Peptides against a protein of PDB entry 3QIS. Designs and how they scored, part 275

Target 1, 334 residues: chain A of PDB entry 3QIS
Amino acid sequence: PSLELSRREFVFENVKFRQLQKEKFQISNNGQVPCHFSFIPKLNDSQYCKPWLRAEPFEGYLEPNETVDISLDVYVSKDSVTILNSGEDKIEDILVLHLDRGKDYFLTISGNYLPSCFGTSLEALCRMKRPIREVPVTKLIDLEEDSFLEKEKSLLQMVPLDEGASERPLQVPKEIWLLVDHLFKYACHQEDLFQTPGMQEELQQIIDCLDTSIPETIPGSNHSVAEALLIFLEALPEPVICYELYQRCLDSAYDPRICRQVISQLPRCHRNVFRYLMAFLRELLKFSEYNSVNANMIATLFTSLLLRPPPNLMARQTPSDRQRAIQFLLGFLL

## One batch from the design tools (peptide; made by RFdiffusion4, then SolubleMPNN)

Design b2_p25_6_s2 (from b2_p25_6, 11 letters changed)
Fold by OpenDDE base, seed 1:
Structure b2_p25_6_s2 (fold): chain B 334 residues (1-334), chain A 25 residues (1-25)
Amino acid sequence: as target 1 above (334 residues)
Amino acid sequence: SWAEEDEELFRKIREEFEKLLKEYH
C-alpha cells in the first residue's frame, strides 16, 4: 500500500488558551490495493500526539484512488495551559501516520504559544503588575519557581517573609480584581448570573484583554465576564484552596470556627483571593431577588472550582465528600 | 467580625487597584 500527502509541515502561529486552530491536508491512496491508515504513538509515547493536538479522522480506510481530508486541531485546554505558559511544553510535535503493512509518514507540527494569565499560579500573578504578554517568558519561569519556593516556605514556616527590597506582591491577581470588580459594579442585578453561559467569542475577547492589558472595563456581557471568572478559577494549577487543605476543609465543614482556621492556613495570595471572592459572593447574594442567585447554587458551583480534590483523590470523591465541600463554602456565604 | 474584616479587605483591594490603574494609564 502507498499514500500521497498534500502537506507534511504544519505551522500554528500565535496559539492561545481556548482558541481552536485548524490545519487541513489530504491523503490519497495512490496504490492499487485498499489501505488502512492510523496515527500511531512514537517509540515510548502512550499517545500519537500531545494533549493539545488532535487529528480528525485519526484512522480510516481508503480504496484505490480514494482521498480523505484530515484536520489537525490545536486546542489548549485547562489541561495543557500551565505547561505551555511555563515553557515546559511547546507547540512542537511529530505525528506518525502509519499505513497498515506499509510505511510510516512523518508530519511536523510547529508554532508558537502566547502565554495566558489563565493557568498561571496565584503566586506568580500576584507578582505581575503588568499584563502577562508584557512579561518576558524567562521572567515568567523565574516568577513561578520563586513563587513555588515562597509558597513552600510560607506553609512550612509561620515566619513572616522578610520585607526584602523586592516589589511588594499584589493582594490578589489583577485579573481576579478586574473580573470581580466588573461583576460587583455591573452584574449584581443581572438576571440568571452564573446560570446563563457566556458567548465563546466574548470569552476569547475577555481572555485576550486580560492577557494583554489592564482595561478600565472588561468587554462582553455580564454572563461572559462571570463565566470568564469560572474558567480562570478552573484553570488555576493550584486551586484557591490548596490541595494540602482539602481534607481539613471536609473534616471542618460543619464547624464554622474550624473552617475559618483552615482558611487562615492558606498562603497569603490564596487566602486573600478566597476572602475576596467570599466577600463578593455575599454581596451578590443580597441581590438574589434580581439575579436569581442563591447560596446553595453558588456554593455548589464554586465548590468544584475552589475546593478541588487532589489529583490522587479526584476519582474517589464520594457524594458525602461533595456535600461536605459544599457545606464548607456555605459557611462563608451565609 | 470576620465578615467585616473581609469587607475591609475588599475595600483595601479596590483602593490599591484603583492606584495601579492610574499608574498604568
Scores: peptide ipSAE 0.465, ipTM 0.930, DockQ to the pose 0.830
Fold by OpenDDE base, seed 5:
Structure b2_p25_6_s2 (fold): chain B 334 residues (1-334), chain A 25 residues (1-25)
Amino acid sequence: as target 1 above (334 residues)
Amino acid sequence: SWAEEDEELFRKIREEFEKLLKEYH
């Protein structure tokens, strides 16, 4: 069996978080026998491609002289955004198109990723006084490393922030401030806020705006700005409530005093973001007659974003754990 | 109260960022 491929080299320019890119190519059976094709893992790989890439179809049969279109889809989700932002991973892969009893055909995937504030740590973002696209990639790596070390020091309560560091970190990321301040100014009376989905085009514009500028006004509807905040919180590599405190939040869920003590143990940036969000959400609840937002809805929505189970416990989350997590957050909204 | 402390934090954050905006634009 043999195939002819219309293209073997694919370049995905300016890959962005949550922006689907597609490249298509054709495979043709130029042989005299039916063939089965499949994308196969390379030696020592578990998957035929990186998490941000897929082929569709990834397998199939071709009769003699049959042609099929294959789509190569590049999509950076929350699962790949952090490793791409840090430069730990890149828009580079090799796909192996295997023919049963035939040859392997190699496809080269290349491109560039544009860093996003989405999927970047709160600690790193608090050190960024400029849009992330203005920050050199080398400096992003340094900021992430320094942020990790500061988080650990803060959790250990050991070292006061050396006041002598020439640039004081922001209290919260500017991106969170921009989103929340917009919603606070313009969305308190928005009917069905956090219940109506945003527009995908507007979400992309908001992401691009936050990555490239410090706007006076965020573009898009209040629904899109609200959803962008949810996406931002979901994409955080470490949730606003750090994984180390997850179980303590559940254990304290019915004791408001202990809940506040748990939050006081968060790293400074995480604690500030949590308190800032809770202040905003309590303000939003004052307008429940206009925005149809209630504490149970907010707590249910934001609990999954702010108080995520550690990756090793995700599969074990009980309905009781979820209810405790909601109750924990309710104690800050009521 | 803790709520008043969070409202004061919210206010201080806004004042900090209003300065940052003026420095950027």
Scores: peptide ipSAE 0.466, ipTM 0.930, DockQ to the pose 0.808
Fold by OpenDDE base, seed 3:
Structure b2_p25_6_s2 (fold): chain B 334 residues (1-334), chain A 25 residues (1-25)
Amino acid sequence: as target 1 above (334 residues)
Amino acid sequence: SWAEEDEELFRKIREEFEKLLKEYH
């Protein structure tokens, strides 16, 4: 069997978080026999491609002289955004198009990723007084490394914050402030806030706006700004409530005093973000007659975002654990 | 109260960011 490929090199320029890019190519059976094709893993890989890449179709059958179009889809989700922001991964891959009883055909995927404040740590973002697109990638790496070390030091309570010559971190990320301050100013009376989805185009504009500027006003509807906040919280590499405190939150869920003590043990940026969000959400609840927002809805929605089970426990979350997690947040909303 | 401490934090955050915005523009 033999295939002809219309293209073997693909370049995905300016890949962004949640922005789908597509490149297409054709494969043709120029042989005299039917052939089955499939994308196969490389020798050391579990998957035929990186998590941000997909081939469609990834397998198929071609009769002699048959041609099929294959789409290479690049999409950076919450699952890939953090590793791309840090430069741990890149928009580079090699696909192996295998022909049964035939040859392997190599496809080269390349491109560039544009960093996002979405999927960046709270610690790193608190050190960014400029939009992330103005920050050199080398400095982003340093900020993530320094952020990890400061988080550990903060948790250990060992080192007084050396009043060293580093610029004082922001109390919360500017991106969270922009989103929350917008919602606080303009969305308190918004009917069905956090219940109506945003527009995908507006969400992309909000992401691009937060990545590239510090706007006076966030573009889009209040629903899109609200959903952008949810997406931001969902994309965080470490949840607002750090994974290490997850079980303690569940254990304390029915004791409001212990709940507050658990939150006090969060890293400064995480604690500030949590308290800031709770203050905002309590303000929204005062306008429940207008915005249709209630404490149970908010607690249920934000629990999955703020109080995530550690990845190793995610598959083991019981309905009881979920109810305790909701109860934990309710103690800050009521 | 805890609510008063959060309101004060919220106010301080706003003041910090109003300053940041003026320094950025």
Scores: peptide ipSAE 0.457, ipTM 0.928, DockQ to the pose 0.789
Fold by OpenDDE base, seed 2:
Structure b2_p25_6_s2 (fold): chain B 334 residues (1-334), chain A 25 residues (1-25)
Amino acid sequence: as target 1 above (334 residues)
Amino acid sequence: SWAEEDEELFRKIREEFEKLLKEYH
């Protein structure tokens, strides 16, 4: 069996977080026998492609002289955004199109990724006084490494943050401030806030706006700005409540004094973001008659974002653990 | 109270960023 491929090289320019790109090609059975094709893993890989890439269809059957269109879909989710922001991974892959009882055909995937404030650590963002697209990629890597070391020192309570020599970090990321301050100014009376979904086009505009500028006003509806805040919190590599404190939050969920002590042990940026969000959410709850928002709804929604189980425990999370996590957050909203 | 301390933090953050915006534009 043999195939003819219309294209073997694919370039995905300016790949962005949550922006789907598609490239199509045709495969034709130019042989005299029916053939089955499939994308197969390389010898050392578990998957036929990287997590941000998909082929559709990934397998199929072709009669002689039959042609099928294959779509190569590039989509950077929350699961790939962090490793692409750091340059640990790149928009490069090799696909192996296998023909049963035939030969392999290699497809080259290449391109460039544009960094996002989504999927970047709170520590790194607190050091960024400019939009992330203005920061050289080399400096992003250095900021992530320095941020990891600062987090570790802060958790160990060993060294006072030398307030001295380096440019003072922001108290919270500018991106969180922009989102929350917009919602505080314009959305407190918004009916069904955090209950109505945003528009996908507006969400993309908000992401691009935060990655490229420091706007006076965020574009889009209050619903889109609210959903952008949820997406931002979900995409964080380390949740606002660090994984190291997860179990202690659950264990303290019914003691408001211990809950506050656990939060006091967070790294400065994480603690400030948590307190800032809680202050905003308490203000939003004062307008419940207008926005239809209540403490139980907010606690349920934000608990999954702010207090995520460590990856090794995620499969073991019980309904009791979820209830304790919600109760922990309720103690800051009431 | 802790709520008053968080409201004061919220206010201080706003003032800091209003300054940052003026320095950026």
Scores: peptide ipSAE 0.459, ipTM 0.928, DockQ to the pose 0.842

Design b2_p25_6_s3 (from b2_p25_6, 12 letters changed)
Fold by OpenDDE base, seed 3:
Structure b2_p25_6_s3 (fold): chain B 334 residues (1-334), chain A 25 residues (1-25)
Amino acid sequence: as target 1 above (334 residues)
Amino acid sequence: SWHEEEEKLFREISEEFEKLREEYR
């Protein structure tokens, strides 16, 4: 069996978080026998492609002289955004199109990724006084490494934060401030806030706005701004409540004094973001008659974002653990 | 109190970022 491919090289320019890009090509059975094609993993890979790439269809049958269109879809989700922001991964892959009883066909995927404040650590963002798209990629790597080291030092309580000659980090990421300040100013009376989905186009505009500017106002509806905050919190590589404190939050969930002590042990940026969000959400709850938002709804929604189980415990989260996590957050909303 | 510290933090954040916004323009 043999295939003819209309194209073997694909370039995805300016790949962005949550923005789908598609490239199409045709495969034709130029042989005289039916053939089965499939994308197969390379020798050291578990998957036929990187997490941000998909082929559709990824397998199929072709009769003699049959042609099929294959879509190569590039989509950076929360699962790939962090590694692309850091430059640990890149918009580069090789797909192996295998023909049963035939040869392999190699497809080259290339392109460039545009960094996002979404999927960037709170520590790194607190060191970014400019939009992430204005920060050189080399400096992003350095900021992430430095941020990791500062987080570790902060958790170990060993060294006073050497208030050395480095520019003082922001209290919270500017992106969090922009989102929360907007919602605080304009969305407190918004009916069904955090209950009505945002518009996908507006979400993309908000992401692009936060990545490229420090706006006076965030574009889009209050629902889209609210959902953008949720997406931001979901995309964090480390949740607002660090994984190291997850179990202690659950264990303290019914003691508000211990809960506050646990939060006080967070890295400064995480602690500030948590307290800032709780202050905002409590203010939002004062307008419950207008926005239909209640403490149980907010606690349920934000608990999954702020107090995520460590990756090794995700599969083991019990209903009791979820209830304790919600109760922990409720103690800051009431 | 915890609430007074949150209100203080909220003000400090607002002041820091209004300044940052001015410095960015």
Scores: peptide ipSAE 0.528, ipTM 0.948, DockQ to the pose 0.763
Fold by OpenDDE base, seed 2:
Structure b2_p25_6_s3 (fold): chain B 334 residues (1-334), chain A 25 residues (1-25)
Amino acid sequence: as target 1 above (334 residues)
Amino acid sequence: SWHEEEEKLFREISEEFEKLREEYR
């Protein structure tokens, strides 16, 4: 058996968070026998491709002289955005198209990724006074390393960072401020806020706007801006409430005094983001007659974003744990 | 109160970022 491939090299230029790119190629059975094709893992890999890549179809049968179009789809989700922002992973892969009882055909995937404020740590973003696309990649790496060290020092209650020598970090990421300030100014009377989905085109414009500028106004509907805030919080490599405090939040959920003490132990940026979001959400609740937003809806929605179980405990989360997590957040909204 | 401290933080953040927006232009 043999195949003819119309293309073997694929370049995905300017790959962005949540932006689907597609490249198509054709395979043809130029042999005299039916062929089964499949994409197979390389010798050391569990999957035939990286998490941000897929082939469609990934397997099939071809009769003699039959042709099929294969789509190579590149999509950076929340699961791949952080490792691409850091440069730990890159838009590079090799696919092995296997022909049963035949040859292997190698496909080269290459390209470039454009960093996003989505999937970047709160600590790194608090050090970015400019849009992430204006920050040199070398400086992004340094900011991630420095962010990790600052988080560890804050959690250990070690010596207050000598405020004197380094450029003072922002109290919260500018991207969170831009989203919250817009919603506070324009969305307090918006009917069905956080209940109506945004438009996908508007969400992409909002992401690109936050990655490239400090705008006067965010583009799109209030629903799209509200959903962009949810996507931002979901894409964080570590949730606003750090994984180390997850169990303590559940254990304190019915004691408002202990809940406040747990939040006081968060790293400065995480604590400020939490308090800033709670202040904003309480302001929205004052307009419940106009926006149809209530404390139970908000607590249920934001608990899954702000208070995520550690990855090792996610499979073990009980309905009781979820109810405690909601109760913890309700104590800050009421 | 805890809520008064959060409302204070909200105002301080807004004032900081309005300056940052002006410096970026």
Scores: peptide ipSAE 0.520, ipTM 0.947, DockQ to the pose 0.869
Fold by OpenDDE base, seed 4:
Structure b2_p25_6_s3 (fold): chain B 334 residues (1-334), chain A 25 residues (1-25)
Amino acid sequence: as target 1 above (334 residues)
Amino acid sequence: SWHEEEEKLFREISEEFEKLREEYR
């Protein structure tokens, strides 16, 4: 069997978090026999492509003289955003289009990724006084490394390093402040806040706005701004409550005094973000008559974002663990 | 109280970022 491919080189320029890009090509069976095609893993790869890439269809059957359109879809989810922000991964891949009992065809994928504040650590973002798109990629790497070291020192209760001549970190990421301040000012009376989904186009505008500017006002509806906050918290590589404290939060869930002690042991940026969010959410709950928001809804929603089980425990989360996690958060909302 | 400290933190954050916003313009 043999195929003709209309294109073999694909360039995805300016790839962004949650923005789908598509490139299409045709494959034609110029042979006299039917053929089955599939994208196959390279040697030592488990998948035919990187997590941010897909082919559609990824396999199929072609009769003689049949042609099929294949879409190459690039989409950076929460699962790929962190490794692309750090430059650990890049918008580069090679796809192997295999013919059953035939030859391989190689497709070259290339492009560039534009860093996002989404999927960046709280520690790194607290060191960014400018939009992430204004920060050189080399400096992003340095900020992530420094941020990791500062987190570890904070957890170990090591002596506060002399605030050396490094600019004082922000108390919280500016992106969290921008989102929360907007919601606090404009969304406290918004009916069905955190219950109505945002618009995808508005979410993209909000992400782009936070990545490129420090706006006076966030674009989009209150629902889109609220969902952007949820997406931000979900995309964090380390949740607001560090994985190391997860079990202690569950164990303390019914003792408000111990809960506060556990939170006091968070790294400064994580602790500040947690307390800032709790202050905002308690304020939002004062307007429950207008926004239809209640403590149980908020606790249920935010617990999955703020108090994530460590990756090694995700498969073991019990309904009891989830209820304890919700109870832990409720103790800060009531 | 814990809540008073969070309200204080909320105000301090707001004041910090309003300054940052002014410096960015």
Scores: peptide ipSAE 0.518, ipTM 0.946, DockQ to the pose 0.839
Fold by OpenDDE base, seed 1:
Structure b2_p25_6_s3 (fold): chain B 334 residues (1-334), chain A 25 residues (1-25)
Amino acid sequence: as target 1 above (334 residues)
Amino acid sequence: SWHEEEEKLFREISEEFEKLREEYR
């Protein structure tokens, strides 16, 4: 069996968070026998491609002289955004198109990723007074490393070393302020806020706006701005409530005093973001007659974003744990 | 109270970022 490929080199320029890019090529059976093709893992890989890449179809049969179109889809989700932002991963891969009883065909994938404030740590963003696209990638790496060290010191209640000449961090990320300030100003009376989905095109515009500017106003509908806040919180590498405090939040869920004490132990940036969001959400709840938002809905929605189980516990979350997590948030909304 | 401290934080954040916005223009 043999295949002819219309293309073997693919370049994905300016790959962005949540923006699907597609490149297509054709494979043709130029042999005299039916053939089965599949994308296969390289010798040491578990998957045929990186998590941000997909082939469709990834396998199939071709009759003699049959041709099929294959789509190579590049999509950076929350699962890949952090490692691409740090430059630990890149838009580079090699695909192996295997032909049963035939040869391997190699496809080269290349391109560039544009960093996003989505999937960047709260600590790094608090040190970032400019849009992320204005920050050199080398400085992003340094900011993430420094942020990790400061988080650990804060959690361990280690005395901050001397206020060296480092620029004072922001109280919260500017991106969080921009989203919340917009919603506070324009969305408190928005019917079905956080219940109606945003538009995908508007979400992309909001992401690009936050990555590239400090706007006067966020573009798009209130629903799109609200969903962008949810996406931002979901994409955080470390949730607003740090994984280290997850179990303590559940254990304290019915004691408002202990809940407040747990939150007080968060790193400064995380604590400020949590308190800022709770203040906003309580304000939003005052307009429940207009926006159809209630505390149970908000607590249920934001619990999965703010109070995520640690990766080692995700598969074991019980309905009881979820209810405790909701109850923990309710104590700050009421 | 806890709520008064959060409302204070909300105001302080808004004032900080309005200044940052002015400095960025």
Scores: peptide ipSAE 0.520, ipTM 0.947, DockQ to the pose 0.843

